# Ledger of designs, part 5: peptides against a protein of PDB entry 3KDP

Target 1, 230 residues: chain A of PDB entry 3KDP
Amino acid sequence: PFLIFIIANIPLPLGTVTILCIDLGTDMVPAISLAYEQAESDIMKRQPRNPKTDKLVNEQLISMAYGQIGMIQALGGFFTYFVILAENGFLPIHLLGLRVNWDDRWINDVEDSYGQQWTYEQRKIVEFTCHTPFFVTIVVVQWADLVICKTRRNSVFQQGMKNKILIFGLFEETALAAFLSYCPGMGVALRMYPLKPTWWFCAFPYSLLIFVYDEVRKLIIRRRPGGWVE

## One batch from the design tools (peptide; made by RFdiffusion4, then SolubleMPNN)

Design b1_p8_4_s3 (from b1_p8_4, 6 letters changed)
Fold by OpenDDE base, seed 3:
Structure b1_p8_4_s3 (fold): chain B 230 residues (1-230), chain A 8 residues (1-8)
Amino acid sequence: as target 1 above (230 residues)
Amino acid sequence: EALEFLEN
């Protein structure tokens, strides 16, 4: 999000506070829960990792985490961001280069895509209105990300959902997301304005996409061990 | 309309 904010000079899609809520709030318990996941059924058939030659974090893992899953997650967030801004009169093409004027407190006549003028205060309300749905979108996508991280090779349907701590983590991150989205005063305290419940569903296609993508990947790995997909 | 969408 921040890289696109700089490169495209668009209004800030995800606030610093919301990023901290993701990194320290919603992701922490789920990440810890993975330490309690049951080993894959074939783990004893694999050779032990050689600590001298085999990296714990390899290029394939980085490619999966940042290059594939991370990109789908970012696309989900940006989709939500662009939809909200479009509903408020700012089409995606109009946002390119708008950041400088958007963030200027002395410019109170920034025009939207329809020629409507927006004051600084109005623009900041719209910006902060984007933060909460973007945040919720990330949380919903993280449900799929957490579930796919349970295994490297086995399907989630083969592994099952037996990890009670992981299930608790999914509920915790969802409850925290709901609390931050709907608790009175969060707009002032965290710059997270309330969102309509319908915005939770905007992320579901992306969450499903991640899940299906990873299950297909794992299926390919099971059918062709040692392939370029592993 | 946009502002009413934000308050609801």
Scores: peptide ipSAE 0.007, ipTM 0.352, DockQ to the pose 0.020
Fold by OpenDDE base, seed 2:
Structure b1_p8_4_s3 (fold): chain B 230 residues (1-230), chain A 8 residues (1-8)
Amino acid sequence: as target 1 above (230 residues)
Amino acid sequence: EALEFLEN
């Protein structure tokens, strides 16, 4: 999000404090919960990893985690961001290069895509209105990411949801997201204005996309062991 | 600027 903010010179889609809340708040408990995941049912049928040749973290895992899933997460967040700004009169094309004027407190006549002028205060309200839904979008997409990370080869339907700590992690991150989104004073403290409950659903297509994508990937691995997808 | 934005 921050890289696109710099490159495209768009209004800030996600605040730095909000990013810290993701990294330290919503991601830690779910990540720890994976250490308690049950071994895949076929793990004892697999050959031992060769510690000399097989890296624990390989380029494929990095590509999957950061390249593919991370890209879908970012797309989900930006989709939510652009929808909110468009509903407030700022079409995506109009946002390109707007940051300089957007962040200038002395410019009180920034025009939207329809010629309406926005004061600095009004613009900042809209910006902070985007932060919370972007954050929530990341959390909702992380549900799918956490669930798919339970297994490398088996379907989630084959593995099941037996890890109670993982289930607790999903509830914890959701509860934290709700707290940060709706607790009074978060608009001042974290620049997270409360969102309409309907904005939680904006991320669901992307969560579903991640889930379907990974299940298809795992299906291919099961059908063609030793393929380029493994 | 981003840090100044955190301080304000």
Scores: peptide ipSAE 0.006, ipTM 0.385, DockQ to the pose 0.016; fails the geometry check
Fold by OpenDDE base, seed 5:
Structure b1_p8_4_s3 (fold): chain B 230 residues (1-230), chain A 8 residues (1-8)
Amino acid sequence: as target 1 above (230 residues)
Amino acid sequence: EALEFLEN
């Protein structure tokens, strides 16, 4: 998010506090829960890794985590961000290069895509209104990420949802996201303004996309073992 | 203070 903020000079899509809430709040319990996942049913049929050639963190894992899944997460967040700004009169094309004027406290006549003028205070309210839905979008996408991380090769339908700690993690991250989004005073304390419940659904297509993408990937691995997708 | 500086 921050890289696109710098490169495109758009209004800040995700605040520092919201990033900390993701990294330290919503991701910890889910990440710990993966340590309690049951081994895949075929693990004893797999050859042991070669300790000289097979790194724990390989290029394929980095590509999957940061290059594929991380990009889909970012796209989901930015989609929500652009939809909210568009509903408030700022079309995506108009946001390019707008940051300098957007963040200037002395400019109170920034025009939207329809010629409406926005004060600094109004702009900051809209900006902070984007932070919470962006955060919630990441949490909803993380549901799919956590579920796909249960297995490397087997389908989630083959593995099942037997890990009670993982299920608890999904509820915990969702409850925390709801608390941060709707608790009175969070707008003042964390600059996280409440979101309309409809914004929770904006991430669902991306969550589904991640799930389908990974299941297709795993299906390819099962059909063509030793391919470049493994 | 440090958090306010990162948010401004």
Scores: peptide ipSAE 0.010, ipTM 0.467, DockQ to the pose 0.017
Fold by OpenDDE base, seed 1:
Structure b1_p8_4_s3 (fold): chain B 230 residues (1-230), chain A 8 residues (1-8)
Amino acid sequence: as target 1 above (230 residues)
Amino acid sequence: EALEFLEN
């Protein structure tokens, strides 16, 4: 998010506070829950990792986590951001290079894509209105990410949802996201304005996309062990 | 603003 903010000079899509809420709030308990996951059914049929040759974090894992899943997650967040701004009169093309004027408190006549003038205060309300849905989009996508992280090779349907701590983690991150989104005073304290409940559904296509993508990947790995997808 | 939040 921050890289696109700098490169495209768009209004800030995700605040630092919301990033901290993800890293310290919604992602911790789910991540810890993976330590309690049951071993894959075929683990005893696999050779032990060679600690001298096999990296704990390999290039394939980095490519999957950051290059593929992370990019889909970012696209989901940015989609939500662009939709909200478009609904408020700012089309994506108009946002390019707008940051300098957007962040200037002395400019009170920034025009949207329809020629409507926006005061600094109005622009900041719209910006902070984007932060919460972007955050919620990340949380909803993290549901799929957490579930796909249960296994490397086996389908989630083969592994099942037996990890009660993981289920609790999904509930906790969702409850925390709802609390941060709807608790009175969060707009002042965290610059997280309340979102319409309908915005939770904007992330579902991306969550489903991640889930389907990983299940297809795992299916390919099971059918063609040692392929480039592994 | 992100920097201002870190400074405040």
Scores: peptide ipSAE 0.010, ipTM 0.451, DockQ to the pose 0.017

Design b1_p8_4_s4 (from b1_p8_4, 6 letters changed)
Fold by OpenDDE base, seed 1:
Structure b1_p8_4_s4 (fold): chain B 230 residues (1-230), chain A 8 residues (1-8)
Amino acid sequence: as target 1 above (230 residues)
Amino acid sequence: DALKFLLE
């Protein structure tokens, strides 16, 4: 998000506080829950990794985590961001290069895509209105990310949802996201303005895409061990 | 003020 903010000079899509809420709030319990996951059914049939040659974090894992899944998550967040701004009169093409004027408190006549003028205060309200839905979008796609992380090779349908701590983590991160989004005073304290409940569904296609993508990947790995998709 | 600085 921050890289696109700098390169495209768009209004800030995700605030630093919302990033901290993800890293320190919504991701902690889910990540810890993976330590309690049951071993895959075929783990005892697999050779142990060679600690001298096999890296714990390899290029394939980095490619999957950051290059594939992380990009889908980012696309989901930016989709939500662009939809909200478009609904408020700012089409995506109009946002390119707008940051300098957007963040200038002395410019009170920034025009949207329809020629409506926006004061600095109005622009900041819209910006902060984007932060919460972006945050919630990340939480929703993290549901899929957490579930796919249960296994490396086996389908989630083969592994099942027996990890009660992981299930608790999914509820906890969702409850925390709802609390941060709707608790009175969060707009003042964290600049997280309340979102319409419908915005929770904006991320569902991306969450489903992540899940399906990983299940297909795992299916390919099971059918063709040692392929480039592994 | 610190929060504003972090949010701006």
Scores: peptide ipSAE 0.010, ipTM 0.610, DockQ to the pose 0.018
Fold by OpenDDE base, seed 3:
Structure b1_p8_4_s4 (fold): chain B 230 residues (1-230), chain A 8 residues (1-8)
Amino acid sequence: as target 1 above (230 residues)
Amino acid sequence: DALKFLLE
């Protein structure tokens, strides 16, 4: 989000506070829960990692985490962002280069795509209105991300949902997201304005896409071991 | 207002 904010000079899609809420709030318990995941059924058929030659973080892991799953997550967040801004009169094309004028508190006549003028205060309300749905979108796609991280090769349907700590993590991150979104005063304290409950569903297609994509990937790996997909 | 709709 921040890279696109700089490169495209668009209004800030995800606030620093909301990023901290993701990294330190909603992602913490889920990440810890993976330490309690059961070993895959084929783990004893794999050779031990050679600590001298085999990296824990390899190019395949980076490609999966950032190049594939991370990109789908970002697309989900940006989709939500662009929808909200479009509903408020700012079409995606109009947002390009708008950041400089958007963030200038002395400019109170920034025009939207329809020629309506927006004061600095009005623009900041819209910006902070985007932050909460973007945050919630990330949480929803993280459900899928966490579930796919349960296994490297086996399907989630083969592994099952037996990790009670992981299940707890899913509920915890969702409850925390709801708390941060709807608790009175969060708009002032965290710049997270409340969102209509319907915005929770905006991310569901992307969450499903992540899940299906990874299951298909794992299926290919199982059918063609040693392929480029692994 | 679209903003009001988002905040409901």
Scores: peptide ipSAE 0.009, ipTM 0.435, DockQ to the pose 0.022
Fold by OpenDDE base, seed 5:
Structure b1_p8_4_s4 (fold): chain B 230 residues (1-230), chain A 8 residues (1-8)
Amino acid sequence: as target 1 above (230 residues)
Amino acid sequence: DALKFLLE
C-alpha cells in the first residue's frame, strides 16, 4: 500500500496503525499455529534436502509468498479501497496525483469525479473509512493464506482441518478484526472507523482465488514432480 | 509481514 501511495500519489490506502494491527495482532496466533500442524502423509517418501545447497527460505518460497500470494492480497485490498472511494465519488483515475491536494488541510474545495467539493475533514473521514475495510480485506485473504500454508505438496483436502490451534487462530484473528472495526472509540483511538458489514464480502473472491491458485499449484506439483512450479 | 505491507 505504501509503495503505491508514493508512486501513484493516491490518498493513503492503509494507515500505519492498521499495519501494526496486522503484524502484531491478527497474524501472530495464526503464524504460531502452523508450528502445530501435522506432517504431510508423504513426508517420509521425499528425498531429504541438501543442507549445503538447499536453503529453508529459497527463491521459490519468496516468489510464492511475496511475488504471487502477496500480490493477490494487495489486489484484494486495493480493490476494496477503490470501490469505497468510487462509491464516495472518487473514481480510480481521479485519485492519481490527488494526494498532494488531498493531504493539504488548507484546501477545502477538492473536487471529486462528479464536481462535488470536499473539505479536508470530509476527505479524512473517507480516507480513514478506507483503512478499516482494507485491514479486514487483508484478514479475509489471510484465512486462505493460513489454510494453504498447512501443506507444501498435498491438498488441504488430503491434510484435513485437524489442527485445533489453527482453527482457533482463524477465529481469533476474525474476532480481533471485528473488535477493532466495531468497538466504540476505535475511530478516535486508532483512526479505524466502523465498517459496513457488506465490505467483509469484497475480499471473498480474492480469498477463493488464493485457495484455488495454491490447490492448482499443488496439483501440478503432484502430477509433474521436479517442475519449475515446485 | 511488515515488508509485505511496505511493498503494497
Scores: peptide ipSAE 0.013, ipTM 0.587, DockQ to the pose 0.027; fails the geometry check
Fold by OpenDDE base, seed 2:
Structure b1_p8_4_s4 (fold): chain B 230 residues (1-230), chain A 8 residues (1-8)
Amino acid sequence: as target 1 above (230 residues)
Amino acid sequence: DALKFLLE
């Protein structure tokens, strides 16, 4: 998200405080919960890794985490961001290069895609209104991400949802997201303005996509062991 | 107005 912000010079999609709420708030308990996940049923049928040649974090894992799943998560967040801005008169193409004028408090006549002029205060309200839905979008896609991380090879349906700590983590991150989104004063404290409940559903297609994508990947691995997908 | 629109 921050790379696109710099390269495209668009209005800030996600605030630094909001990023911290993801990294330190919603992600911690879910991540810890994975330490309590049961071993996959076939783990003892696999050869031990060679500690001298086989890295714990390999290129395939990095590609999956950052290149594939991380990219889908980012796309989900940016989709929500662009939809909100488009509904407020700023089409995606118009946002390119707009950041400089957007962030200038002395410019009170920034035009949207329809020729309407926006004051600095109005622009900042729209910007901060994007932060909360972007955050919620990330939480929703993290549901799928956490669930797919239960296993490397087996389907989630084979593994089951027996990890009570992981289930608790899903509820905790959702409750925290709701708290941060709707608690009075969060707009002032965290620059997270409240969102319509309907915005929670904006991320659902991406969450489903992540889940389906990973299940298909795992299916391919099970059918073709030692393939390039593993 | 934008906030109102987003909250409606």
Scores: peptide ipSAE 0.008, ipTM 0.416, DockQ to the pose 0.020

Design b1_p8_5_s1 (from b1_p8_5, 7 letters changed)
Fold by OpenDDE base, seed 2:
Structure b1_p8_5_s1 (fold): chain B 230 residues (1-230), chain A 8 residues (1-8)
Amino acid sequence: as target 1 above (230 residues)
Amino acid sequence: DEALKLFK
């Protein structure tokens, strides 16, 4: 998000404080919960890895986690961001290069895509209104990411949801997200303005996409062992 | 206003 903010010179889609809340708040418990995941049912049927040649973290895993899944997460966040700004009169094309004027407190006549002028204060309200839904979008997408991380080869439906700590993690991160989004004073403290409950659903297509994508990947691995997808 | 500057 921050890279696109710099490159495209758009209004800040996600605040630094909000990023810290993701990294330190919503991601920690879910990540720890994976340590308690049950072994895949077929793990004892697999040959042991060669510790000299087989890395625990390989390029494929990094590509999957940060390249593919991370890209879908970013797309989900930006989708939510662009929808909110469009509903407030700022179409995506109009946002390109707007950051300089957007962040200037002395410019009180920034025009939207429809010719309406926005004061600095009004613009900042809209910006901070985007931060919370972007954050929530990441959390919703993280649900799918966490669930797909339960297994490397087996379907989630084969593995099941037996890890109570993981389930607790999902509830914890969701509760934390709701707290940060709706607790009084969060707009001042974290620049996280309250969001309409409908914004929680904006991420659902992307969460579903991640889940379906990974299940299809795992299906291919199971049907074609030793393929390039493994 | 100053807190706004630190996170820019």
Scores: peptide ipSAE 0.008, ipTM 0.383, DockQ to the pose 0.018
Fold by OpenDDE base, seed 4:
Structure b1_p8_5_s1 (fold): chain B 230 residues (1-230), chain A 8 residues (1-8)
Amino acid sequence: as target 1 above (230 residues)
Amino acid sequence: DEALKLFK
């Protein structure tokens, strides 16, 4: 989100503190839970990885994680961001290049897409109103990301949801997200204003998309071993 | 704080 913030000069979609809450808060326990995942049914039938030639993190994995899944996650977050700003009178096109004026506290007449003038305080309220739903969107999409990370090749339906620590992680990250979103004082402390419960659903299509995409990918891998998708 | 933003 920060890269787009810089490149497009849009109002800040996600605060730094919020990003830290994702990386160190909501994502940590789920990531640790993967260490307790059951081995895939065929893992012992696979040849051992050659540690000299086969990297744990290969280009395909990087491409999948950052290039594909990460992009879907980013799109989900930005979708939520743009929807909220549009509902507040700022259409996506109008946001391009607006950052300079948006962040200037001395400009109190920034116009939205409909000619309404916004004070600095009003702009910061709507900006911080975007941070929480963006954050929650990332958490919701992380549900799917975590679930798909359970396996490399097997379907989640084949693997099942037997990892109780992973399930706990999903609840923990959700509870933490709810806490950060709704606890009094978070608006001041984290610049995360409370969100309407309806905003939790904005990410669901993207979460589903990630899940379906990965399941299809895994299905292709199972049916066509040695393909470029592997 | 701004430096950490560069990673996302």
Scores: peptide ipSAE 0.012, ipTM 0.491, DockQ to the pose 0.024
Fold by OpenDDE base, seed 1:
Structure b1_p8_5_s1 (fold): chain B 230 residues (1-230), chain A 8 residues (1-8)
Amino acid sequence: as target 1 above (230 residues)
Amino acid sequence: DEALKLFK
């Protein structure tokens, strides 16, 4: 998000506080829950990892986590961001280069895509209105990310959802996201204005995409061991 | 604020 913020000079898509809420709030319990996941059914049929040659975190894992899944997550967040701003009169093309004027508190006549003038306060309200849905979008795509992390090779349908701690983690991150989104005073305290409940569904296509993408990847790995997709 | 933006 920050790279696009710098390169495109767009209004801030995701606040620092929302990032902290993800890293220290919504992602901790889910990540810990993976330590309690059952071994894959074929683990005893696999050769042990060679600690001298086989990296614990290899380039393929980094490519999947950051390059593929991370990019889909970012796209989901930015999609939500652009939709909200478009609904408020700011089309994506109009946002390019707008940051300098957007963040200037002395400019109170910034025009949207329809020629409507926006005061600094109005712009900050809509900006902070984007932060919460972006945050919620990340939480929703994290559901899929957490579920796909249960296994490296086996389908989630083969592994099942027997990890009660993981299920609790999904509930906890969702409850925390709802609390941060709807608790009175969060707009003042965290610059997280409440979102319409409909915004929770904006991330669902991306969450489904992550899930399907990983299941297809795992299917390919099972059918063609040692391929470039592994 | 800028340092935390690096995590975006």
Scores: peptide ipSAE 0.010, ipTM 0.497, DockQ to the pose 0.023; fails the geometry check
Fold by OpenDDE base, seed 5:
Structure b1_p8_5_s1 (fold): chain B 230 residues (1-230), chain A 8 residues (1-8)
Amino acid sequence: as target 1 above (230 residues)
Amino acid sequence: DEALKLFK
């Protein structure tokens, strides 16, 4: 998010506080829960890795985590961001290069895509209104991320949802996201303004996309072992 | 207080 903020000079899509809430809040329990996941049913049928050639963290894993899944997560967040700003009068094209004037507290007549003028205070309210839905969007896509991380090769439907700690993690991260989004005073303390309940659904297509993408990937691996997608 | 200022 911060890279696009710099390159495109758009209003800040995700605040530092919201990033910390993701990294230190919503992701901790889910990440720990993966340590308690049961082994895949076919693990004893797999050949052991070669410790001289096969790294624990390989290029395929990095590509999957950061290049594929991470990009889908970012797209989900930015989609929510652009939808909120568009509903408030700022079309995506108008946001390009707007950051300089947007962040200037002395400019109180920044025009939206429809010619409406926005004060600095009004702009900051809209900006901070984007941060919480972006955060919630990340949490919603993380549901899919966590579920797909249960297995390397088997479908989630083959593995099942037997890990009670993982299920607890899904509820915990969702409850924390709701708490941070709707608790009184969070707007002042964390600059996380409350979001309309409808914004929770904006991420669902991306969460589904992540899930389907990984299930298709795993299906390809099962049908064509030794492929480049493994 | 200083930590909160960093987020402004």
Scores: peptide ipSAE 0.007, ipTM 0.448, DockQ to the pose 0.021; fails the geometry check

Design b1_p8_5_s2 (from b1_p8_5, 7 letters changed)
Fold by OpenDDE base, seed 1:
Structure b1_p8_5_s2 (fold): chain B 230 residues (1-230), chain A 8 residues (1-8)
Amino acid sequence: as target 1 above (230 residues)
Amino acid sequence: DEALRLFK
């Protein structure tokens, strides 16, 4: 998100505070819950990891986590961001290069895609209005991310949802996201303005995409061990 | 209230 903000010079899609809320708030408990996950049913059929050759974090894992899943998550967030701004009169093409004028508090006549002028205060309201849905979008796609992290090779349907701590983590991150989104004063304290409940569903296609993508990946790995998909 | 108006 921050790289696109710099390169495209668009209004800030995700604030620093919201990033901290993700990293320290919504991600910690779910991540810890994975330590309590049951071993995969085929673990006894797998060869032990060679500690000299097999890295705990390999290029394939990095590619999967950051290159594939992370990109889908980012796309989900940006999709939400662009939809909200478009609904407020700012089409995606119009946002390119707009940051300089957008962030200038002395410019009160920034035009949207329809020629409507926006004051600095109005622009900041819509910007901060984007931060919360972006944050919520990340939480929703993290549901899928957490679930797919339960296993490396087996389907989630084979593994099941027996980890009560993981289920609690999903509830906790959702409850925290709702609290941060709707608690009075969060707009002032965290620059997180409340979002319409319908915005929670904006991320669902991306969450489903992550889940399906990983299940297909795991299916391919099970059918063709040692392939490039591992 | 203004934030809610931007969503209408």
Scores: peptide ipSAE 0.018, ipTM 0.481, DockQ to the pose 0.023
Fold by OpenDDE base, seed 4:
Structure b1_p8_5_s2 (fold): chain B 230 residues (1-230), chain A 8 residues (1-8)
Amino acid sequence: as target 1 above (230 residues)
Amino acid sequence: DEALRLFK
């Protein structure tokens, strides 16, 4: 989000504080929960990793995590962002380069795509209105991300949802997201304004996409061991 | 506010 903010000079899609809430808040318990995941059924049939030659984090994993899943997550967030701004009169094309004027408190006549003028305060309300749904979108896609991270090769349907700590993590991150989104004062404290409940569903297609994508990937791995997808 | 300035 921040990279696109800089490159495209768009209004800030997700605040730094909200990013910290993701990294330190919503993701921490779910990530820890993976340590309690049951081993894949075939783990004892696999050769031990050579710690001298085999990296725990290899290029394939980085590509999968950041290059594929991370991009889908980002797309989900930006989709939500663009929808909200469009509903408020700012079409995506109009946002390009708008940051400079958007963030200037002395400019109170920034025009939207329809010629409506926006004061600095109004713009910041809209910006902070985007932060919460973007954040929630990330949480929703993280549900899928967490679930797919349960296994490297086996389907979630093969592995099952037996990890109670992971399930707890899903509820915890969701509850935390709801708390951060709806608790009074969060607008002032975190620049997170309350979102309409309907915005929670905006990320569902992307969450599903992540899930399906990974299941297909795993299916390919199972059918074609030693492929580049592994 | 100051911490936010560092990441701006």
Scores: peptide ipSAE 0.010, ipTM 0.449, DockQ to the pose 0.020
Fold by OpenDDE base, seed 3:
Structure b1_p8_5_s2 (fold): chain B 230 residues (1-230), chain A 8 residues (1-8)
Amino acid sequence: as target 1 above (230 residues)
Amino acid sequence: DEALRLFK
């Protein structure tokens, strides 16, 4: 989000506080829960990792985490962001280069795509209105991300959902997201304005996409061991 | 208030 904010000079799609809520709040318990996941059924058929040659984090893992899943997550967040701004009169093409004027408190006549003028205060309201749904979108796609991280090769359907700590993590991150989104005063405290419940569903296609994509990937790996997808 | 109205 921040890279696109800089490169495209668009209004800030995800606030620093919301990023911290993701990194320190909603993602911590789920991440810890993976330490309690059961080993895959075929783990004893794999050769032990050679600590001298085999890296824990390899190019394939980086590609999967950042190049594939991370990109889908970002796309989901930005989709939500662009929809909200479009509903408020700012079409995506109009947002390009708008940041400089958007963030200037002395400019109170920034025009939207329809020629309506927006004061600084109004612009900040709509910006902070975007932060919460973007945050929630990330949480929803993280559901899928967490589930796919249960295994490297086996399907989630083969592994099952027996990790109670992981299940707890899913509920915890969702409850925390709901709390941060709807608790009175969060708009003032965290710049997270409340969102319509319908915004929770905007991320579901992306969450499903992540899940399906990874299951297909794992299926390919199982059918073609040693392939480029592994 | 106004923020809530934007989400209604």
Scores: peptide ipSAE 0.021, ipTM 0.464, DockQ to the pose 0.025; fails the geometry check
Fold by OpenDDE base, seed 2:
Structure b1_p8_5_s2 (fold): chain B 230 residues (1-230), chain A 8 residues (1-8)
Amino acid sequence: as target 1 above (230 residues)
Amino acid sequence: DEALRLFK
């Protein structure tokens, strides 16, 4: 998100504080919960890795986590961001290069895509209103990400949801996200303005996409062992 | 105020 903010010079889609809330708040307990995941049913049928040649974290895992799943997560967040700004008169193409004028407190006549002028205060309200839905979108997408991380090869349906700590983590991160989104004072403290409950559903297609994508990936791995997808 | 109403 921050890279696109710099490269495209768009208004800030996700605040630094919200990023910290993701990294330190919503992701910590779920990540720890994966340590308690049950071994895959076929793990004993696999040869041990060679510790001299086979890295624990390989390029394929990095590519999958950051290159594929991470991109889908980012797309989900930006989708929510662009929808909110479009509903407020700023179409995606109009946002390109707008950051400089957007962030200038002395410019109070920034025009939207329809010629409406926006004061600095109005623009910042819209910007900070984007932060919370973007954050919530990431949390919703993280539900799918956490669930798919339960296994490398087996389907989640084969593995099941027996990890009670992971289930607790899903509820905890959701409760924390709701707390940060709706608790009085969060707008001042974290620049996270409250959002309509309907915005929680904006991420659902992307969460489903991640889940389906990974299940298809795992299906391919099971049908073609030793392929490039593993 | 109107912008805030859109998000409440």
Scores: peptide ipSAE 0.018, ipTM 0.430, DockQ to the pose 0.023

